# Peptides against a protein of PDB entry 6FRK: the designs that were tried, part 104

Target 1, 411 residues: chain A of PDB entry 6FRK
Amino acid sequence: NEEVLNAMLKEVCTALLEADVNIKLVKQLRENVKSAIDLEEMASGLNKRKMIQHAVFKELVKLVDPGVKAWTPTKGKQNVIMFVGLQGSGKTTTCSKLAYYYQRKGWKTCLICADTFRAGAFDQLKQNATKARIPFYGSYTEMDPVIIASEGVEKFKNENFEIIIVDTSGRHKQEDSLFEEMLQVANAIQPDNIVYVMDASIGQACEAQAKAFKDKVDVASVIVTKLDGHAKGGGALSAVAATKSPIIFIGTGEHIDDFEPFKTQPFISKLLGMGDIEGLIDKVNELKLDDNEALIEKLKHGQFTLRDMYEQFQNIMKMGPFSQILGMIPGFGTDFMSKGNEQESMARLKKLMTIMDSMNDQELDSTDGAKVFSKQPGRIQRVARGSGVSTRDVQELLTQYTKFAQMVKKM

## One batch from the design tools (peptide; made by RFdiffusion4, then SolubleMPNN)

Design b2_p15_5_s1 (from b2_p15_5, 7 letters changed)
Fold by OpenDDE base, seed 2:
Structure b2_p15_5_s1 (fold): chain B 411 residues (1-411), chain A 15 residues (1-15)
Amino acid sequence: as target 1 above (411 residues)
Amino acid sequence: DVVLEELEKLLEKLL
């Protein structure tokens, strides 16, 4: 039994290392899992694999919990949020995403560009802020980030802003000059929260980076970016362990909407390759699919039309990058998350929708759409000509619809 | 095929 446990723990440890979990945390987790598993309970014929997975899951949940309550902004107060992180961490993009998140929640939100080191930092922030209709402050002439941050915070405090986000300079490496600048800015503006932004794709370097920031500045929150890539997010565990600070949000892509509140359970499930069913349900619920009740009712009655399939394709297109949706489904490998597969997947959905746009209401609203086309083959030729596709493309769509409608009838 | 197998699996989980 101990040999079987050790073999299974070796596989789990390998998978966690491949997920960018720090080797020290993987060793500690292995020891904690071994201490939590009673070998006598494993003798009782319980599924040893499920017990080990549950013990691993429980210990990963503890590693994500720093035991500190996340800072939350106070409504009707001026909340200053300072962002810190390396250049290329997604810090500037994340400032805009967080500002947009709070603005959509009805907070009076603004952005300050205190990045004087990077040429075009203010133009980039201004472009992002203008696109999102977020008020912004910065300078083209002032080179002192302390002056810009102080003036911007004072301005937006006087204008009764509730969320004041300050973007700071990043560096390509951990440099003492960067930490001194961050301390000077923090001392001048006295932020209510300091957010460390970490790139998940840096793998095993996450611990050393997060520790270096925490040792120099009072990091109180973590945001993990680039969780849309091949990075399974194991670096997030390293950031929490090093900073002793909660993950508050995750960045899941390049779009301003590719930003969500951090949830422990979905994140650990995704890290283990179990998928994110809760985040899928939440994304489906955030789509104001008031029309989903009507679909769920039709599906409960075993009814599925070509129109219902069209509406589902519209919903998937509204959910954002199809790769992210697939990455929430258990058993979809990382290879489906490639940008090439996403554009191809969206182009395929759009092609199928264009075929359906050439169908009439009788064809779209039929509970047996395939039979309508099989009885009158001239309809296939009409739809093919109307949508600029082959008769084969229309037949493939009808074959796929028929498979789907047969599954719905078995539910 | 893959996108629709994926949609089928997505909808099997949403339903």
Scores: peptide ipSAE 0.008, ipTM 0.381, DockQ to the pose 0.077
Fold by OpenDDE base, seed 1:
Structure b2_p15_5_s1 (fold): chain B 411 residues (1-411), chain A 15 residues (1-15)
Amino acid sequence: as target 1 above (411 residues)
Amino acid sequence: DVVLEELEKLLEKLL
């Protein structure tokens, strides 16, 4: 039993290390999981695999929960949010994403560029802010970030802004001069929240970077960026552990709307290759797809038709960037994105839908669509001719549908 | 939650 447990824990530890989880956190998790299982095995003859998976999930949830309530802005007040982070972390882009998020929620939001070190920082912020119709402040002539931040905060306070976001200089290295400048800005503007922006793609360096920021400035929130790429997000656990601050949002792409509130359960599910179920629910609910309750009810009854699959493909195509939706689906994120561009994935969905457009209502509405085609092989040839595809392409679709319907019947 | 885990695993196998 201990050899089987140690083998399974070794596989989980390997997967977490491949997800850029810090080796110290992986060791601590292994010890905590082992201690939790040794206590639970004394109580129940449960399937060891399910018990280990549940213990791993619980301990990962604890690693992303710092035990501190996330700061939230107060409606009708002036909330000053200061951004800090390294150059290339996506900090400036994330300022615009957060401003746009609050603006869409009906907050009076503005942006301040206090990055005087980077040539073109103000032009980049101005371009992003103008495109999103967000009010902005900055200077081409003032070189002191304290003056710019103070004047900008005072201006927008006097204009009764509710969300005042201050972007600061990012540098390539943890230079003491950068931290002194950030501390001077923080002392001058007295922010209600300091947000550390971290790039998920920096892997094992996340802990040391997050610690260096927390040791110098009072980081109260974390935002993790570049969770759409090859970064599996394990560095986020290191940021929480080092800063003792909650992750409040994640950046999931290059677009201004590629930004979502952080949720613990979906993030851990995605990290384990289980997908982002709650994020898919939320995104599906935000789309106001009226048919979702009826579909969920059919799925609970083990009923799934080719029409239900077609409607799901239509819904996926409506959800926006296909890369984000796929990255929310368990196990799709790594192997499907590594093999194809977003355009190729969309073309594949459109091809499957075109095959289904050549099916009749009896074929589409059958609770055993694969059996309808297996009983009458002439239907496969008709559908193949109608959609301009091979009989093999129709058989591949029916094989996918069969795998789908079998899993729904096991729900 | 379980229904959507399985819907996502389902979409994963379909695409």
Scores: peptide ipSAE 0.007, ipTM 0.350, DockQ to the pose 0.089
Fold by OpenDDE base, seed 5:
Structure b2_p15_5_s1 (fold): chain B 411 residues (1-411), chain A 15 residues (1-15)
Amino acid sequence: as target 1 above (411 residues)
Amino acid sequence: DVVLEELEKLLEKLL
């Protein structure tokens, strides 16, 4: 029994190391799991695999929980949120994502660019903010980030903004000058929350980087970025351990909507390759798929139309990037969709929808849509002309629809 | 093809 336990723990430890979990944390987890598993209870015929998985899951949940309640903004107050992190961590993009997240929730949100070191930092922030219709402040001429941050915070306080996000300079090197600048900005604006932004792809460097920021400024929150990549997010455990601060959000892609509140259990489930069933259910529920009951009923009756397929494509597009949805499905690892395939997949779905936008209600609502087109080939030519595609592209869509409709009839 | 197979699998799991 101990040999079987040791073998299974070795596999789990290997998978966690491959997920960029810090070697010290993996060792500690192995010791904690061994101490939590009663070998006598394992002798009683319980599913040893499930017991070990549950013990591992429970210990990983403890490693992600710093035991500190996450800071939350107060409605109707001015909440100053300072962002800190290395250049290339996704800090500036994450400022815009957080601002947009709060704006969509009906908060009066703004952005301040106090990055004077990077040429075009303000133009990048301005571009992102303008696209999201978020008010912004910065300077093209002021070189002191303390002045810019102070003026911007004062301006937006006077305008009764509720969420005031301050982006700071990020450097590739841990320079004392960078950390001093961050401390001077923090002292001047007195932020209600300091957010450390960490790139999940830096792997084993996560601990040392997160600690260096926490030792200089009072980091109270962590945001982990680039969880859309091959990084399974094991670096997030290192960030929590080093900062003793909760992960509040994760960045899951390049789009402004590729940003979600951190949930411990779904994240650990994903880290273990179990998938995020809860996050998938929550995303499906957030879509207000009131039409999903009607669709499920139609599907139970073996009915599937081109309109039903169009509605499913709309639902998938509303759920966000297809890679993120797949990454929530158990057994679909992040490896299945390289970053290039996501934009291509969304472009393919949009192309298919544009073809269907040129179909009429008789074609869309037919329980045998492919047969409607096969009986009258002139319909294919009409749809192809209307959507600006080839007759082949329409025929490929109809072939795809036929496969789906046959699958639904077998259910 | 891959996107469709993935969509099929997603639909099979949502059903």
Scores: peptide ipSAE 0.007, ipTM 0.348, DockQ to the pose 0.050
Fold by OpenDDE base, seed 4:
Structure b2_p15_5_s1 (fold): chain B 411 residues (1-411), chain A 15 residues (1-15)
Amino acid sequence: as target 1 above (411 residues)
Amino acid sequence: DVVLEELEKLLEKLL
């Protein structure tokens, strides 16, 4: 039994190392899992694999918990949020994403570009901010980031902005001059929160990088970027361990809306290849689909209509790029959707919705929609003509609906 | 098919 446990833990440790989890954290996890698994409970015929997976999951959850409450902005106050991180970490893009997130939540949000080192930093921020209709400040002539940050913060405080995001210079290297500049900016503007932005794709370097920032500036929050591709996010555990600060958001793509609040369980599930079920539930819930609880309740009762399927397709379309939705489904690797397949998948979803738009309420709201169509084949021809599709396309949709409805009835 | 297998898997997990 101990040999089997050690073999399974070796596989898990290998998978975690391949997920960019720091080797020290993987060793500690292995020890903690071994201490948490009572070998006597493993004798009781419980699925040893599920017990080990649960123990691993529980210990990964603890590694993502810094034991400190995340800072949250106060409504009606002026909240200054300073961003720090290396160039190429996605820091500047993440500033815009966070600003857009708060703006969509009804916060009076603005952006300050205190990056004087990178040519075109202000132009990039201005382009992103203008596209998102976010107020911005910066200079083309001022070279002191302290002056720009101070003036911008003062301006937006006087204009009663609630969320004031300050983007700082990112360097390609951990240079003492960068850290001194960040400290001078932090001292001048007295931020309510300092956010460290980390690229998940840097792998085993995450710990050393996060530590270098925390040792110089009072990092209180972490944002992890580039979780859309090959980055399995194991570096996020290293960031939390080094900074002792919670991950507050994740970047999941290049778009301004490819940004979500960090949730522990979904993230760990994704890290383990179990998929991001909760992040999917949360994206579905953030869409203010008041009907989701009603749908879940219907599904629990084995009821599933063509309307319920249509609503689910609307939800999927609102979740953003189909590649992200796939990456949230366990057993679909993020690589399964090449950029070409996404447009085709969305076009197919729209085609299915267009077919359903040609259905009547009796067809859509029937608990046995497929049987309604099977009893009166003339309905298939009507829907096909109304939607400009073949009768075969309607039959394929009904076949798919029938599979779903059968699955829901088995639950 | 992919979209529907995906939605099937989504529903299998929501339920």
Scores: peptide ipSAE 0.008, ipTM 0.372, DockQ to the pose 0.076

Design b2_p15_5_s2 (from b2_p15_5, 7 letters changed)
Fold by OpenDDE base, seed 1:
Structure b2_p15_5_s2 (fold): chain B 411 residues (1-411), chain A 15 residues (1-15)
Amino acid sequence: as target 1 above (411 residues)
Amino acid sequence: DEVLEELEKLLEKLK
C-alpha cells in the first residue's frame, strides 16, 4: 500500500511540476498528503486514486489560501489601489481590466499612469482607458512618478472617485532603483491596497520574483495574468506562498472582459485538470438557468441522457464567449481559447445539436442512449438522413455521449 | 474531437 501511494504521489508530483508548481511546494504537498492519508482507510478497499486526489486537492486549496482575508474596496469611500510588477507581467492591461470591472459594477473608477520609464506607457493606458470610457491622468512632461501619482490621486479624490488605480513603472529584472521608486510612490499616495501582478508563464521563477516584491513593498493582493496561454497556473501557488497575500483576480486573455474574480476551488480543479465545475456551475447559476438543479441531481445519480447532453450544449451556447467557458473546461486547449476557434467550436456544437434534433424521445431520454442505437443500427441511418449528416457523424456523437455517460456513472 | 476529449478529461477528473 505504501509503494502504491508513493507511485501515485510520484505521478501527481510530476503533473504538478509540469503545471509550473514550485518544487518546494510540491515536496511540502507530498509530505502533507502522506500525513493526511490514513493508510488503514486505504487498506479497507476505498478507491485509493479518489482518496489521493481528494487529499491532493485539499492540500492545494490550503496552499492557495494565505489565511488572510482579501482587501475589498468600501463603497462611498476613496479607495487608492497601487499596482506593482515586472515589465511584461500584464500590469498596465490588468489596471484597465480592474478599472473596467469596477466601472461595470457602478463604481466611480479612474486610472493614473505613473510609469515614466517606459516609452509610450501613458499612450497605451490612455488608449485602453478611452476605449473603456474610464477617466485617466498622466503626464507627457513630468518625469517624477511621485509627482504624477500624488497630483493624480489628489485630483480624483477632489472629484469624489471611489476607485483610484495607480499604475507604476515595471523593470525587466529586479532592480533596487525600481523598489525605491515604488516605496516613494507608496509613501506619497498612501494606498489602501498594493496589488502585485504576476505573469503565470514565468513558471519556476514566480517564487523568487514574488518574494523580491514582498521583501521590498507591502504587497496585500495578487493578480495572476496570462492564464489563457500554455501556463497551467502553478506559479500562482508560488506567488501566494511568497507574498502571503490572496489572489483576488485572474487574467484569462487579451480582451478587457478576460478578467474574473479568483475562486480557489475552480482554480485548483483547473490546475489538476479536473475542470472548473464550480465556476461552470456558478456561471450557469448566474445565467439563471432554472434547469441546472435538475441536471446536477441527475449527474449525482450517475444518470445522463442524450437530452441532458443537448440541454448542456444549449446552456454552453447561451453562456456567451465560448472561450471563457472552454477555458473553465480542462483539456480544452489554448487552441479553443482563440477567438477564431470559438466560432468553429460553436458550429461543431450546433452540428451535434442538429443531429440530436433528428432523434426521437425514446432515444433522447434513454439512460443508455448508445445501447438503444447499438441494438437497432437502423436508428443511426434514420438520424443521419434526418439531419443531413453521415452515419459516421452520428456514430461519433454516440461515442462522445458514451464516454460522457461513463464518466457521469463513475461520479 | 478535441473539445469532447477535453470535456471527457474534465469529467474524469471530477470522479
Scores: peptide ipSAE 0.007, ipTM 0.294, DockQ to the pose 0.070; fails the geometry check
Fold by OpenDDE base, seed 3:
Structure b2_p15_5_s2 (fold): chain B 411 residues (1-411), chain A 15 residues (1-15)
Amino acid sequence: as target 1 above (411 residues)
Amino acid sequence: DEVLEELEKLLEKLK
């Protein structure tokens, strides 16, 4: 029994290391899991695999809980949020994502660019802020980030902004000059929250990087970026362990909407390859897919139209990057869609929708749409001409639809 | 569970 436990723990430890979980945390988790499993209960014929998975899950949940309540902004107050992190961590993009998140929640939000080191930092922030219709401040002439941050914070305080986000300079390396600049800015503006932005793709380097920031600045929150890529998110555990600060949000892509509140249970489920069923349900519910109940009911009856397929493609496109949706489904690893395949898949969906936009209601609402086209081949030529595609592209769509409708009929 | 099965079936076909 102990040999079987040790073998299964070895497989779990290997999978966690492959998920970018720090080797020290994996060792600690192994010891904690081994101590939490009663070997006598394992002897009694309990499902050893489920017991180990549950013990691993519980210990991972503890690793993402710093035991500190996350800072939350106070409505009707001025909340200054300072961002810190390396260049390339996604810090500047994350400032815009957080600002947009709070703006959509009805907060009076603004952005300050206190990055004087990077050429074009202010132009980049201004571009992002303008696209999102977020008020911004920065300077093309002032070189002191303390002055820019102080003036910007004062300006937006006087204008009764509730969320004041300050983006600071990043560096390519952990440099003492960066940390001194961050301390000077923090002392001048007295932020209510300091957010460390970390790139999940740095793998085993996450601990050392997060620790270096926490040792120099009073990091109170963590945001993990690039969880849309091959990064399985194990670096997030290292960030929590090193900073002793909660993860408050995750960046899940390059779009301004590719940003969500951190949830422990879904994150650990995803890390273990169990999928994020809860986050998928939440995203489906947030989309107000009122038509989903009607679709589910039709699917239960084995009815599936080209219109139903069109609506589902719209829903998939609204759920965000297809790679994220796939990565939320159990058994669909994030590896299934490389970033190149996602844009191609979205372009393919959009092409299919454009073909369906040239169909008539009789074609779209038929429970056997493929048979409507097979009985009258002139419809294929009409749709092809209307959508500017080949007759082959329309036939490929109808072939896909037929595969869809056949699986729905088997439900 | 039904929404998830539906989405899994939809996504399996988009492959």
Scores: peptide ipSAE 0.000, ipTM 0.282, DockQ to the pose 0.058
Fold by OpenDDE base, seed 5:
Structure b2_p15_5_s2 (fold): chain B 411 residues (1-411), chain A 15 residues (1-15)
Amino acid sequence: as target 1 above (411 residues)
Amino acid sequence: DEVLEELEKLLEKLK
């Protein structure tokens, strides 16, 4: 039993390291999971795999919870939000995404470009802000970010803006001059919230970078970017650990709408390659697909058929930025997304749908479609022949379906 | 290959 536990924990630890989770956090998680699992309870015939998965999930949920309540803006007040982060972290893009998020929620939102170091920073911010119809401030002539930030904050305070977002200079190197500049800006504008923006793709460097920012400025919130890419987001755990600050939002692509409030459970589920059913349901609800109420009700009742999956694939194919939605589906992990552009991802969905088109109603409408196929292997061969695919392709589809259906049964 | 080597080094530190 201990050998089986150790083997499974090794697989989990490997998967977490491959997800860019910091080695210290993985070690601590391994110890915490070992301590949380009673080996005697595992002897009682409980699904050892489910117990370990649950224990791992619970410990990961604790790692993303800093025990600090996220800052929230106050309606009818002037809320100054300062952004800090390295160059290339997506900081400037994230400022625009956050501004747009609040504007869509009916907040009077504006943007200030206090990045005097990067040539064209103000033009980039201006372009993004103008496209989103967000008021902006900056200078082409002023080189002191303190002056720009102070003037911009004063201007927008006088105009009764509720959300005042200040973008700062990002550098590639941790230079003392950059941190002093950030501190001077922070002291001048007295932000209500300091947001550290971190790229999820920087892997093991996340801890050291996040700590360097927290040691210099009072980081109170984290935003993680590039979670649509190959990055499984394990660096986010390092950022929370180092900053002791909650993740408030995640960036999930390049579009201004590719931005969502951070949810712990969906994020950990995605990190473990379990998928994000809740995020999928939320995204489906946001898209006002009238046909989805019946599916959402089935999902709430723990019922999920191959037909329901087929209908979801049809809906997903009707939805824009296809890549984001696929990354929410259990079994369509980073490996499905990583290997293809949006067109290849659509071609893969179409292939899966073509396999399902060769299934009969008994197979499609079964609440345990995988069990129907497992009981009668001749069905796999029939479907493979009917769809012009290998028996392996059908088995892979059934494996994906099984992962999804098992998650739905746990909801 | 470098990522695998780093992962192996990390796994060795986990033993």
Scores: peptide ipSAE 0.000, ipTM 0.331, DockQ to the pose 0.010
Fold by OpenDDE base, seed 4:
Structure b2_p15_5_s2 (fold): chain B 411 residues (1-411), chain A 15 residues (1-15)
Amino acid sequence: as target 1 above (411 residues)
Amino acid sequence: DEVLEELEKLLEKLK
């Protein structure tokens, strides 16, 4: 039993390392999981795997929880949010995304470009801000970021802005001059929150970078960017561990709307290939699609049918950038994101829906649709023939449904 | 994606 547990934990540790989780955190997680697993309970014939998965999940949840409440802006106050991070981290884009997020929520939001180092930084911010109709401040002539930040903050305070976002200079490397500049800006504007923006794609470098920022500036929040692509999100754990600060938002693409509040459970579920059911529910709720409440109620009761999955696919097809939403569905994330453009992902979903269109009401409305098909394999052949697909394609759909339905039953 | 698949497969081998 201990050898089996050790082998299983080795495999989980390998996968976490490949997911860019820092080696120290993976070691700590391994030890914590070993300590949390009662070997006696594993002997009692409980699903050893489910227990280990739950233990891993629980310990990952602890790793993304710094034990500190995230700072939140106060309505009707002037909240100064300073952004810090390396060049190429997506910091400037993230400033615009955060500003747009608050603006859409009815906050009086503005942007300040205190990046004097990068040529065209102000033009880029101005372009993004103008496109989003966000008020902005910056200079083409002032080279002192402290002056720009101070003047911009004062201006927007006097104009009763509620969210004042200050973008600072990034560097390609951790330079002492960058940190000194950040400290001078922070001291001058007295921000209510300092947000470290980190690129998730930097992998194992996340810890060292996040630590270097935390050691120099009073980072209170983290935003992780580039979680749409090849970044597996393991670097987020490193950021939390190093900064002891909560992740408040994630960037999930290049568009200004590719930005969402960080949720621990969905993020860990996605990191484990379990999908992001809560993030799917949130996106569905944001669209104010009809019947969302009925679905949420079913999900809360651990009920999920093939029809419910079909309705979710219809909703997803309405949401636009299709790859991101499919990546939130348990069992769809990996296969849909890796191989295709948005059109291929749409074609795959349409194929799945076409398979489901060949199912009957008994199959669609069963709370255990996979068991209906497993008990009567002739149903798979009927559906395959009806939809013009292989029996394998139907089995793959049922496997994906089973994964999702099992997660919903665990909620 | 491959690592999530591997983690899923690993988590699947644990069953």
Scores: peptide ipSAE 0.000, ipTM 0.295, DockQ to the pose 0.019; fails the geometry check

